# Ledger of designs, part 224: peptides against a protein of PDB entry 6DSZ

Target 1, 361 residues: chain A of PDB entry 6DSZ
Amino acid sequence: NYVVTAQKPTAVNGCVTGHFTSAEDLNLLIAKNTRLEIYVVTAEGLRPVKEVGMYGKIAVMELFRPKGESKDLLFILTAKYNACILEYKQSGESIDIITRAHGNVQDRIGRPSETGIIGIIDPECRMIGLRLYDGLFKVIPLDRDNKELKAFNIRLEELHVIDVKFLYGCQAPTICFVYQDPQGRHVKTYEVSLREKEFNKGPWKQENVEAEASMVIAVPEPFGGAIIIGQESITYHNGDKYLAIAPPIIKQSTIVCHNRVDPNGSRYLLGDMEGRLFMLLLEKEEQMDGTVTLKDLRVELLGETSIAECLTYLDNGVVFVGSRLGDSQLVKLNVDSNEQGSYVVAMETFTNLGPIVDMCV

## One batch from the design tools (peptide; made by RFdiffusion4, then SolubleMPNN)

Design b2_p22_3_s2 (from b2_p22_3, 6 letters changed)
Fold by OpenDDE base, seed 1:
Structure b2_p22_3_s2 (fold): chain B 361 residues (1-361), chain A 22 residues (1-22)
Amino acid sequence: as target 1 above (361 residues)
Amino acid sequence: SAFEEALNEPVDLDELVKKLLS
């Protein structure tokens, strides 16, 4: 009886940083197929706290903090459409992961989207949005007292959504999405009415964006709006301000992931398919009335890492590079470049033994 | 450890940005 000790998955398919274990702790959460690894970021390094097995491959993993919570909650959606909201609870030496809410959000009707599952959370924690199926946007209202995650669908006229985010600073929950139609790719916004269970017209739209526009970044206040990342261009739009750049350096390889460095959305990390790490910079202009507007966008090469599936800025220039194809890394951003002109130094490397092909027997 | 040193070494991202833009 060869107990094939199922090797722990090493390929990273998601990562997030926040305050999950306590209000004071900085955590790194790593999704490795069906496993969630929870670390505390300390001055001494990453301290492992807990590993959690999930009932399916983790497809969405997002931290969020509802009003009146002292620490973040974790939303997980699996590839089998099992949704849960998790809380970390410590009582002395006893560590428990509590399921606050759960539900299955699978529909009997709908074509699963070819671009996979997208899960997003409203910045004001009013709802979770899910793009699971073409032509449908699923909404999970966030109610504190509800242990059962109930969802409803809103029909999208736009059948081919590429990416979607909730915008910041909106009176009503507002989504911004890139979609494709026969005329090309476009950006549109919708307000989500929880009461009427319908979309209302959003604040803005941008028709005919770059043909390869693939990612939406919601930008916090004071800028607001969104960044749309393509193969050749990066654009900002907030309804009033539009700005586009086409830095030649991004044409060499497709940007595949991003992470916000600053809470105000002034800086982002970008990773491409060649393992290049960039910083996206939003240059601020203060108006005489005290309003903040976007002056310019810049993209600067920091260095090279493993090919990132996900990026997360920890603290003090430390970045976790979650890799599916290669070794995951902890890297340090330095003010001074090395002899090779890189601002990135690898601190730790986590060997990837390859994709665990879950042979569904 | 390299990790300990890196976490304890302050990085001024604003200075990094200035250098990148320079």
Scores: peptide ipSAE 0.431, ipTM 0.888, DockQ to the pose 0.846
Fold by OpenDDE base, seed 4:
Structure b2_p22_3_s2 (fold): chain B 361 residues (1-361), chain A 22 residues (1-22)
Amino acid sequence: as target 1 above (361 residues)
Amino acid sequence: SAFEEALNEPVDLDELVKKLLS
C-alpha cells in the first residue's frame, strides 16, 4: 500500500493578515487550496502555529472582529459553498480551531457566476455578503449566538457583477459594486436592509466607468467611499468627490490584487499580472473644520515580485506576496532604491511546485 | 537571519512615500 503522501498544495489562492490567535499577535493566514496555514509574525520571522484542512477549496477567507470580540474571527467559504466562522483557542500547548458557526449556502437554483465566488464582510460586522450566482446577492446576518449560518438572497438586477465591497461609515450596510451591461461598466451602490431583506437605493452611482474596471476597494474613514481600479484608470468616489487618474504605468499590465497598508486607507499595495508591485497613495487635504478630503491619487512603482494572487502587508514594510503561478515571497519595502531602482527586496521565497496533479492512478 | 533583520529594521513608509513622490 503505497501511501501516496499527497503532496501538500503550494499554490497560494488567498492570504489575510490580522489578529486571529490573540489580540496582540499579528497573524498571516494563507489559503492553499483546501489547506489553511496559520502563522504568527514575529521578530524572528513567520512562526507556524497550525495547519487546518478544509472540506473543499477555500474560496473566501476574511478576518473580522465583531463587537465584543477580543480578537478576529475567520470567515471561510469553500468552493462547495460550506461556510464557517472559526475561532482560535489556545489552552496551554493545546491549540484548537473552533467552529463558532457553520452552514451551507448553496442554492438549488442559480447560475454560478463566471467570475467566481465573492465574499465580503460589512466593516461593522452586521452581515456577510456573497455573490455566488448571477442576479443574486446572498446575505448572512452575523449573530454571535447563532451556530447555524442562515442566509437569504436578495435579487440583484445587475446580472454581471465584476466586484463588490461593503463601504465604510454607512448607517446601513452598503455595498458598492462594478457591473457590466450592454452599455459598458458602471458602479452602483445599494443599502442592504436586513429587516426587509431588500436593497434600498445607495448613496451614489457612477455610470460609464472604464470599460475594464475590475476591482472595488472600500476606503475607510476619514475618506470613505471607494476606489475603482481599471486597466487604464484608477478612480475614487465617495458620493461627494470624484477623482480619476490614468497613470500610463498601469496600462502595461492589469492590476489583479490589492491590500491596504494603513488603517486609514491612505496607502495601498497593488499587484499586476507582470508581478509589478505598486503603491497607491491617497493624498489628504485637511479642511478647517477638521474633515479630511481626498486631494489627489498617485500610483508609484515599488518594484517587481512574483505574480501576486494576493498581497498582505504585515508590518515594518514586510509584505507577503501570495502567488498561484509562481513562488510566494516575503518581501521588504525599503526607503532607498537599489541599483535597479527597486524599493522591493525579496527576503524569503516559498517554492510553488505547481498544481497537485491528481495523478489519477 | 535576513528575515530577522528585515522584520526588525525600521522602515519609515512616510519617508519612502516622500522619495517616491520626489
Scores: peptide ipSAE 0.436, ipTM 0.886, DockQ to the pose 0.851
Fold by OpenDDE base, seed 5:
Structure b2_p22_3_s2 (fold): chain B 361 residues (1-361), chain A 22 residues (1-22)
Amino acid sequence: as target 1 above (361 residues)
Amino acid sequence: SAFEEALNEPVDLDELVKKLLS
């Protein structure tokens, strides 16, 4: 009887930063297949708080703070379409992860999308959106009193959604998405009516974006709008302003992940398939009326890391690089470059022993 | 630890950005 001590998964498939354990604590949450690891970010390092086993591979992991919550809640969707909202509760030394709501959001009918599961949360916490199947957008209304996550589908005319996000600063929940049709890739927006359970026309669209446009970043106020990342270009659109850049440096490798550094959306980290870490910069222009507009976009190389599956900015220039293919890292951004011209220094490396193929016994 | 040193060393991201843009 070889008790194969089930080696804990080491490959990271998601990470998020927020205030899950308390309003004051900065947490790093790491998804490793079926395992959720919860850390507190401290001056001494990552302090482990809790590990949680999930009933399936974590496909979506997002923190959100509904109105009147003191701390963030955690939305998890598994690859088996089990959805839950988790809350951290501590009573003295007793730590419990409480399921506030749960549900299965699987449809009996639908083609699972080839690009996998996308889960997004409205910035105002009105709903969760899920792209699980082609031609469907699933909505989970967020209601505090509902222990059962009830979902409904809205039909998307656009069958091939590449990426989707909720926009900021919208009166109604508004999605922005990249989709592909026979004419190419396009960006469109829809308002989501919870009442009517339908899409309304969104504030803007952009037809014929870059053919390899793959990622949408929703930009907070004051800028608003979205950034669309392609293979060759990065574009910004907010309905009133359009700006595009084509920095040669991004052509070398595909940007695969991003994370917002500043709450105002002025800076982002970008990771590519070669493990290059970039900063995307939104230059502001203050108008005479006090409005802030986007002046320019810039992309600057910071350095190299492990190939990021996910990135999350912690604090004080510390970044967690979650890697599926390589070792995960804590890295520090420095003001001064090293001898190699890198602004990135590895602080800690977490050995990746490879994907544990869960042999379903 | 390298972590303690890094967390205790303040980084001005605005200064970093200025250098990147220079």
Scores: peptide ipSAE 0.437, ipTM 0.890, DockQ to the pose 0.838
Fold by OpenDDE base, seed 3:
Structure b2_p22_3_s2 (fold): chain B 361 residues (1-361), chain A 22 residues (1-22)
Amino acid sequence: as target 1 above (361 residues)
Amino acid sequence: SAFEEALNEPVDLDELVKKLLS
């Protein structure tokens, strides 16, 4: 009896931080192909709590907290278009991952987008948005009593969406996206009407952004708006304020991931294809009326890590660097630079044994 | 452990930011 101990996947595809096990616990959730790992962040380190096998490669993993929930729920979408909302339940020593809702969101007709699956959640938890196919935006309304994830499609005129996010502070759910057409790359916004199942005109647009604009970051209140990251530039827009920077340091390697450090969106971590870790800084200006506006953007090099597929800030300057190509790391941000000028120290390294090719035999 | 020390040592990110911007 060869117990082929199926080698567990080690390459990280995604990571998120939140309060999934309880309102008080800080969790790190790591997606490794079909496997979800759940950790509690403790003073002693990452404590493993549960591992969950998923029916397919995890393509989207997002935490969200609907009104009246004491802790975060987890949305997962697989590469096979199986969607679920998961809840952690503990009763004494018994730990269960409960599926609150599930559904298959595959369409019979559509071209799968070349940039892959994008899944986003409205900050007010009104809906989930999915870009699965060119020219379609799929909406899953979030209802507490809905055990079946029902989706509908809205036609998107923009066929080549690069990235999309929901904006913060919008009366109606509003998406902001980068798209490409024959004239270049552009940013557009749409309001999503759940009632009419259509797009309405969004609050703003920005035509002819940088040709390699690749990521949208939705910025929380009080700033609001979005950050657009390109190869050469980083831009902020909120409808009223526009600001662009072109720091030479980001031209050296493509930024591929980001994570918000502060709840107010004043600081972000950025990772590039060379494993450089940056901090993006939003400098605030307080107006006489008490409104906060963006004064400036800055990008500062923190140090070098493994090439990040995903980043997540935990607490106390600890960052998880999820790597697909290399070893994942826990790193510490320090106030003082080391002798090499780095503000980053590796605390723990998680060996990546390479992609487990699911040999479907 | 190095991990325990790192998690228990509070980092003032505001001070880090001040240094980065200096």
Scores: peptide ipSAE 0.435, ipTM 0.886, DockQ to the pose 0.853

Design b2_p22_3_s3 (from b2_p22_3, 7 letters changed)
Fold by OpenDDE base, seed 2:
Structure b2_p22_3_s3 (fold): chain B 361 residues (1-361), chain A 22 residues (1-22)
Amino acid sequence: as target 1 above (361 residues)
Amino acid sequence: SEFEKLLNEPVDLDELVKKLLA
C-alpha cells in the first residue's frame, strides 16, 4: 500500500492581509485549495503560525473588524457553501482557531453563477453579501451573539453579475456591481435593507460601460465611489464625479487582480495575465471647502512578477504575489528602477508544484 | 541577510510615485 502522501497544495487561490493574530501583528493569510496558512510578517520574513484544514476549497476569504473587536475576524466560505467566522486565540503557547459562527448557505434552488462565488463584507461590518446564484444576492447579517450564520436571499433583477463590492461611506449598506445584459455591461448600485430584506435604489448607476468591464474596486473615503476596470479602460464613479482613462498599456493584457496599498485608497496594485505589476494612482484635488475629489487616474508599470491570482501589499513596499499558475513570490518595490526599468525585486519564491491531480484512486 | 535588508529597507512610496509620474 503506497501511502501516496497527498502533496500539500501549493497553488495559491487567495490571500489577505490584516491583524488576525493580534491587533499589533501584521498577518498574511494564504488560501491553498482546502488549506489556510497563517503567517506573521516580521523583520525576518514570513513566520508561519498556524495551518488550518478546511472542509472544502476556500472560495472566499476576507478579514473584517466589527465595531469593538480589537483584531480582525476571518470570514471563510468554501466551494461547498460552508461559511464560518474564525477568531485567532492564543493563550501562552496554545494557539486556537475558534469558530465564532458557522452555517451552510447553500440554496436548494438556484443556478450557480458561471463566474463563480463572490463574497464581500460591508466596510462597516453590517453584513456579508454573497453572489452564489444567478438572480440572487445572499445576505448574512453580522450579529455578535449569533453563532449560527443565518442568511436570506434578495432577488437581483440583474441575472449576470460580473463583480460586486460594498461601497464605503454609505449610510445603508450599498453594493456596486458590474452586470451584463443584451445591451452590454453596466454599473449599478443598490442599498440593502436588512429590515425589509430588499434592495432600494442606490445612489448612482452608469449604463454602457466598457464591454469587458470585469472588476469593481470600492474606494474608501475621502474619495468614495468605485473604480471599474476593463480591458481598455479604467473608470472612476462616485455619483458626483465620473472619470475614465484608457492607457494603452493595459490593453496588452487583462487585469485580473488588485489590492489597495493605502488606507485612503490613493494607490492600488494591479496584476495582469502576463504577470505585469502596475500601480493605479488616484490624484487628489482638495477643494476650498476641504472636500477631496479625484483629479486624475494614472496607471504606471512597476515591473514583472509571477502571474498573480491575488496580490497583497504587506508593509514597506513588500508585496505578496499569490500565484495559481506559477510560483508565488514575495517582492519588494523600490524607489529606483533597475537596469531593466523595473521597480520590482523578487525577495522570495514559493515553488508551485502544479495542480494537485486528484487521482481518484 | 539580503532578504532582511530588503524587508527592512525603508521605502518612500511617495517618492516612488513621484518617479513613476516624472
Scores: peptide ipSAE 0.552, ipTM 0.932, DockQ to the pose 0.878
Fold by OpenDDE base, seed 1:
Structure b2_p22_3_s3 (fold): chain B 361 residues (1-361), chain A 22 residues (1-22)
Amino acid sequence: as target 1 above (361 residues)
Amino acid sequence: SEFEKLLNEPVDLDELVKKLLA
């Protein structure tokens, strides 16, 4: 009887930072297949708080703070379409992860999208959006009193959505997405009507973006709008302002993940398939009327890390590099470059023992 | 530890950005 000691999964497939355990605690949450690890960031390092087993591989993991909540809630969607909203509750030494709401969001009819599951949350916490199937956008209204996550579908005319986000600062929940058609890749926006359960025309669109446009970043106010990342270009659009850059350095390897550094969306981290870490910079221009507009975009190389599946900025220049292919890392950003010209120093490395192929027999 | 030192060492990201853009 070989007791295959089920090794805990080590490959990271998602990470998020926020205030999950309390309003004051900074947390790092790490998804490793079916396992959720919860850490508190302390002056002494990462303190493990809880591990949670999920009923399936974690496909979406997002922190969000509804109006009137003191701390973040956690939305999880599994690859088996089990959705839940989790809350951390501590009572003295007793720690509990409570399920506020749950549901199965699987459809009986639909083609699963080849690009996988996308889950997004409206910044104003009005709804969760899910791209699970081609030609469908699933909406989960966020209602405080509902223990059951109910969803409905809105038909998308655009069958091949590449990436989608909710925009900031919109009166109605508004999605921005990259899609592919026979003419190329394009960006479109839709307003989501909860009442009518339909899309309305969004504020803007951009046809014929870069052929390899792969990621949408929703930019918070005061800039608003979105950043579209491709293989060769990075584009900003907010309906009024359009700006594109094509820095040669990003052509060398595909950018695969991003994370916002500043709450105002002035700085982002970008990771590519070679483990290069970049900073994307939004230069602001303050107008005479007090409006803030985008002046310029810059991409600067910080250094090299493990190949990131996900990035999350913690605090004080500390970044968690979640890796699926290599060892995950905590890294420090430095003001001064080392002798090799790198602004990145590895603080801690977490050994990846490889993908646990859960052979569900 | 070296880890604690790095974790708690103040980093001015604005100064980093200035250096990156110089």
Scores: peptide ipSAE 0.556, ipTM 0.933, DockQ to the pose 0.882
Fold by OpenDDE base, seed 5:
Structure b2_p22_3_s3 (fold): chain B 361 residues (1-361), chain A 22 residues (1-22)
Amino acid sequence: as target 1 above (361 residues)
Amino acid sequence: SEFEKLLNEPVDLDELVKKLLA
């Protein structure tokens, strides 16, 4: 009688922060393979609320708040292309995770992208975008009355998309993406027409970015635009302003994840492959007309953590470091550095028992 | 607990940023 104690997965492959359980609750949601863990952030720590089993490995997990929703909804896409929109409902002590919408978004034809699944949500909640296959961008229109997630594909001329995001402050849903062609890596934008089911020309492009440009960060208003992170450089572009920095410190290890610290997009956390935690800073310049422009970009080392697969800022300088390769952590940012010059203190460590061997039984 | 102390200790990120940029 081998009681295979099915060890719960401990490796974190995604994390998000938002208001999922209520409008007032701050939640941490953690993806561990097929398992979703939901926590409430409290003055006493992380309180577990619910665990949800998914019908496959969680590949995308994003919170979003459609217009007229009091709390966030959760979009999940699995590695088997099962998509769902989940809502938290509590009635007294009864807790239910309700599927508002679901669908399978797998295509019969298409080359799965080597860079994996990318899922993004328009900041205005008009659509979900999916890069699942080379040369295709899948769109799921967000409609409240539709329990079935219907998708359509738009052809991308750019076959090798590295990363993609929706931009903020765009009249139409607009994607910004890094792609590779024989000439190098480039950044391009497209407007997405839901009506015509096609791409229109986006507001800007930047040809010949850094050869190792790997991530796009969409920047909220008032800055707008995007940050492009490479191995050697970080660049900002919004159509009108371009700024690039090449801080030597980022050359040592590849930045692999990021998270926005504040709603205005002035500060981001960056994690690299060595477990270094950085803050990316956008310095504001107020123009005489009252417009805010980017003055400068800076990257500053905060300290060292576990190697982050994902980062999420909670509140009050508390950061969850989701790790796949090491122990996940709650860390505190301090105003004063310690004796080693670190601004990071570990608060809690969550033991990673190793990779989930998908034993297909 | 030490955890609760750290969790509830107020941090001024703007002050942190000022120190980082100094």
Scores: peptide ipSAE 0.556, ipTM 0.934, DockQ to the pose 0.886
Fold by OpenDDE base, seed 4:
Structure b2_p22_3_s3 (fold): chain B 361 residues (1-361), chain A 22 residues (1-22)
Amino acid sequence: as target 1 above (361 residues)
Amino acid sequence: SEFEKLLNEPVDLDELVKKLLA
């Protein structure tokens, strides 16, 4: 019996930053297929804290902080539709990852979406939303005392959802999504009623967006609204303000991931299929009444990294570049460009050995 | 280490943004 020591997966398929181990700790969480790696960001670097094996490929990994929690909880959904909410608990030297809640959210009927699993959390932690199947939006109400994740489906008229997020600053949980129909791609919003288990009309829509619109970024207050990223354009909409840019530089390669730098949503990192790292900038205009509106959008090239599957800003200009196709990296943003005009310096590289072909011998 | 230097070197992202927009 050759125990083929299954090589640990090295390809990164998700990453998130938050306060999972404590309220004070800054954590980097990395999903590598079935493996979750938990790090603490320290002055000395990334300190490994725990590795967790999951019962399937991690498809969704999101940190969230419900009301009354001192630190972030972790939502995980696997490709086998096993959902869990995890809590980090340390007692002296004993480290435990506690399952606060779990459930299987697989439906007996439905066409799995070709664009894969999307999982989102309401910024006010009222619910989790899942796009698992075409024409369905699954809702998991968040209840602190419920150890069983129960879900229900709401029918979507829009069968081909490309991306979806919950918006910020909404009285009711509100989703914003890009969808495709025979007429093209569009953006729509819905309010989610937990009580009635239905969608209500959302605050806004934008028909006929760019044909290759692929990503929604929910923008925090004070801006609110959403950014829609396409192949050729980036648009902002919040119901009152619409602004679009078409920077030629993004046309060269498809933007595939993003991460918010600032809590106020003024800056984002964007990664493309060529490993280019951009900063998306929201220029604010302060009104006389103290309201903040979007004045302009800018996209600026920072430099080149490994091809990002996911990005996460840590702190102090340090970015984790999670790569599936190449080596993952820690990179530093610099104020001054190097001789090549790059504002990015590689700090650490994590070798990607490729997919572990489970050679079942 | 060089890593620790890079990690702890203060970066003013606002100044970076100013340079990017210049």
Scores: peptide ipSAE 0.562, ipTM 0.934, DockQ to the pose 0.874

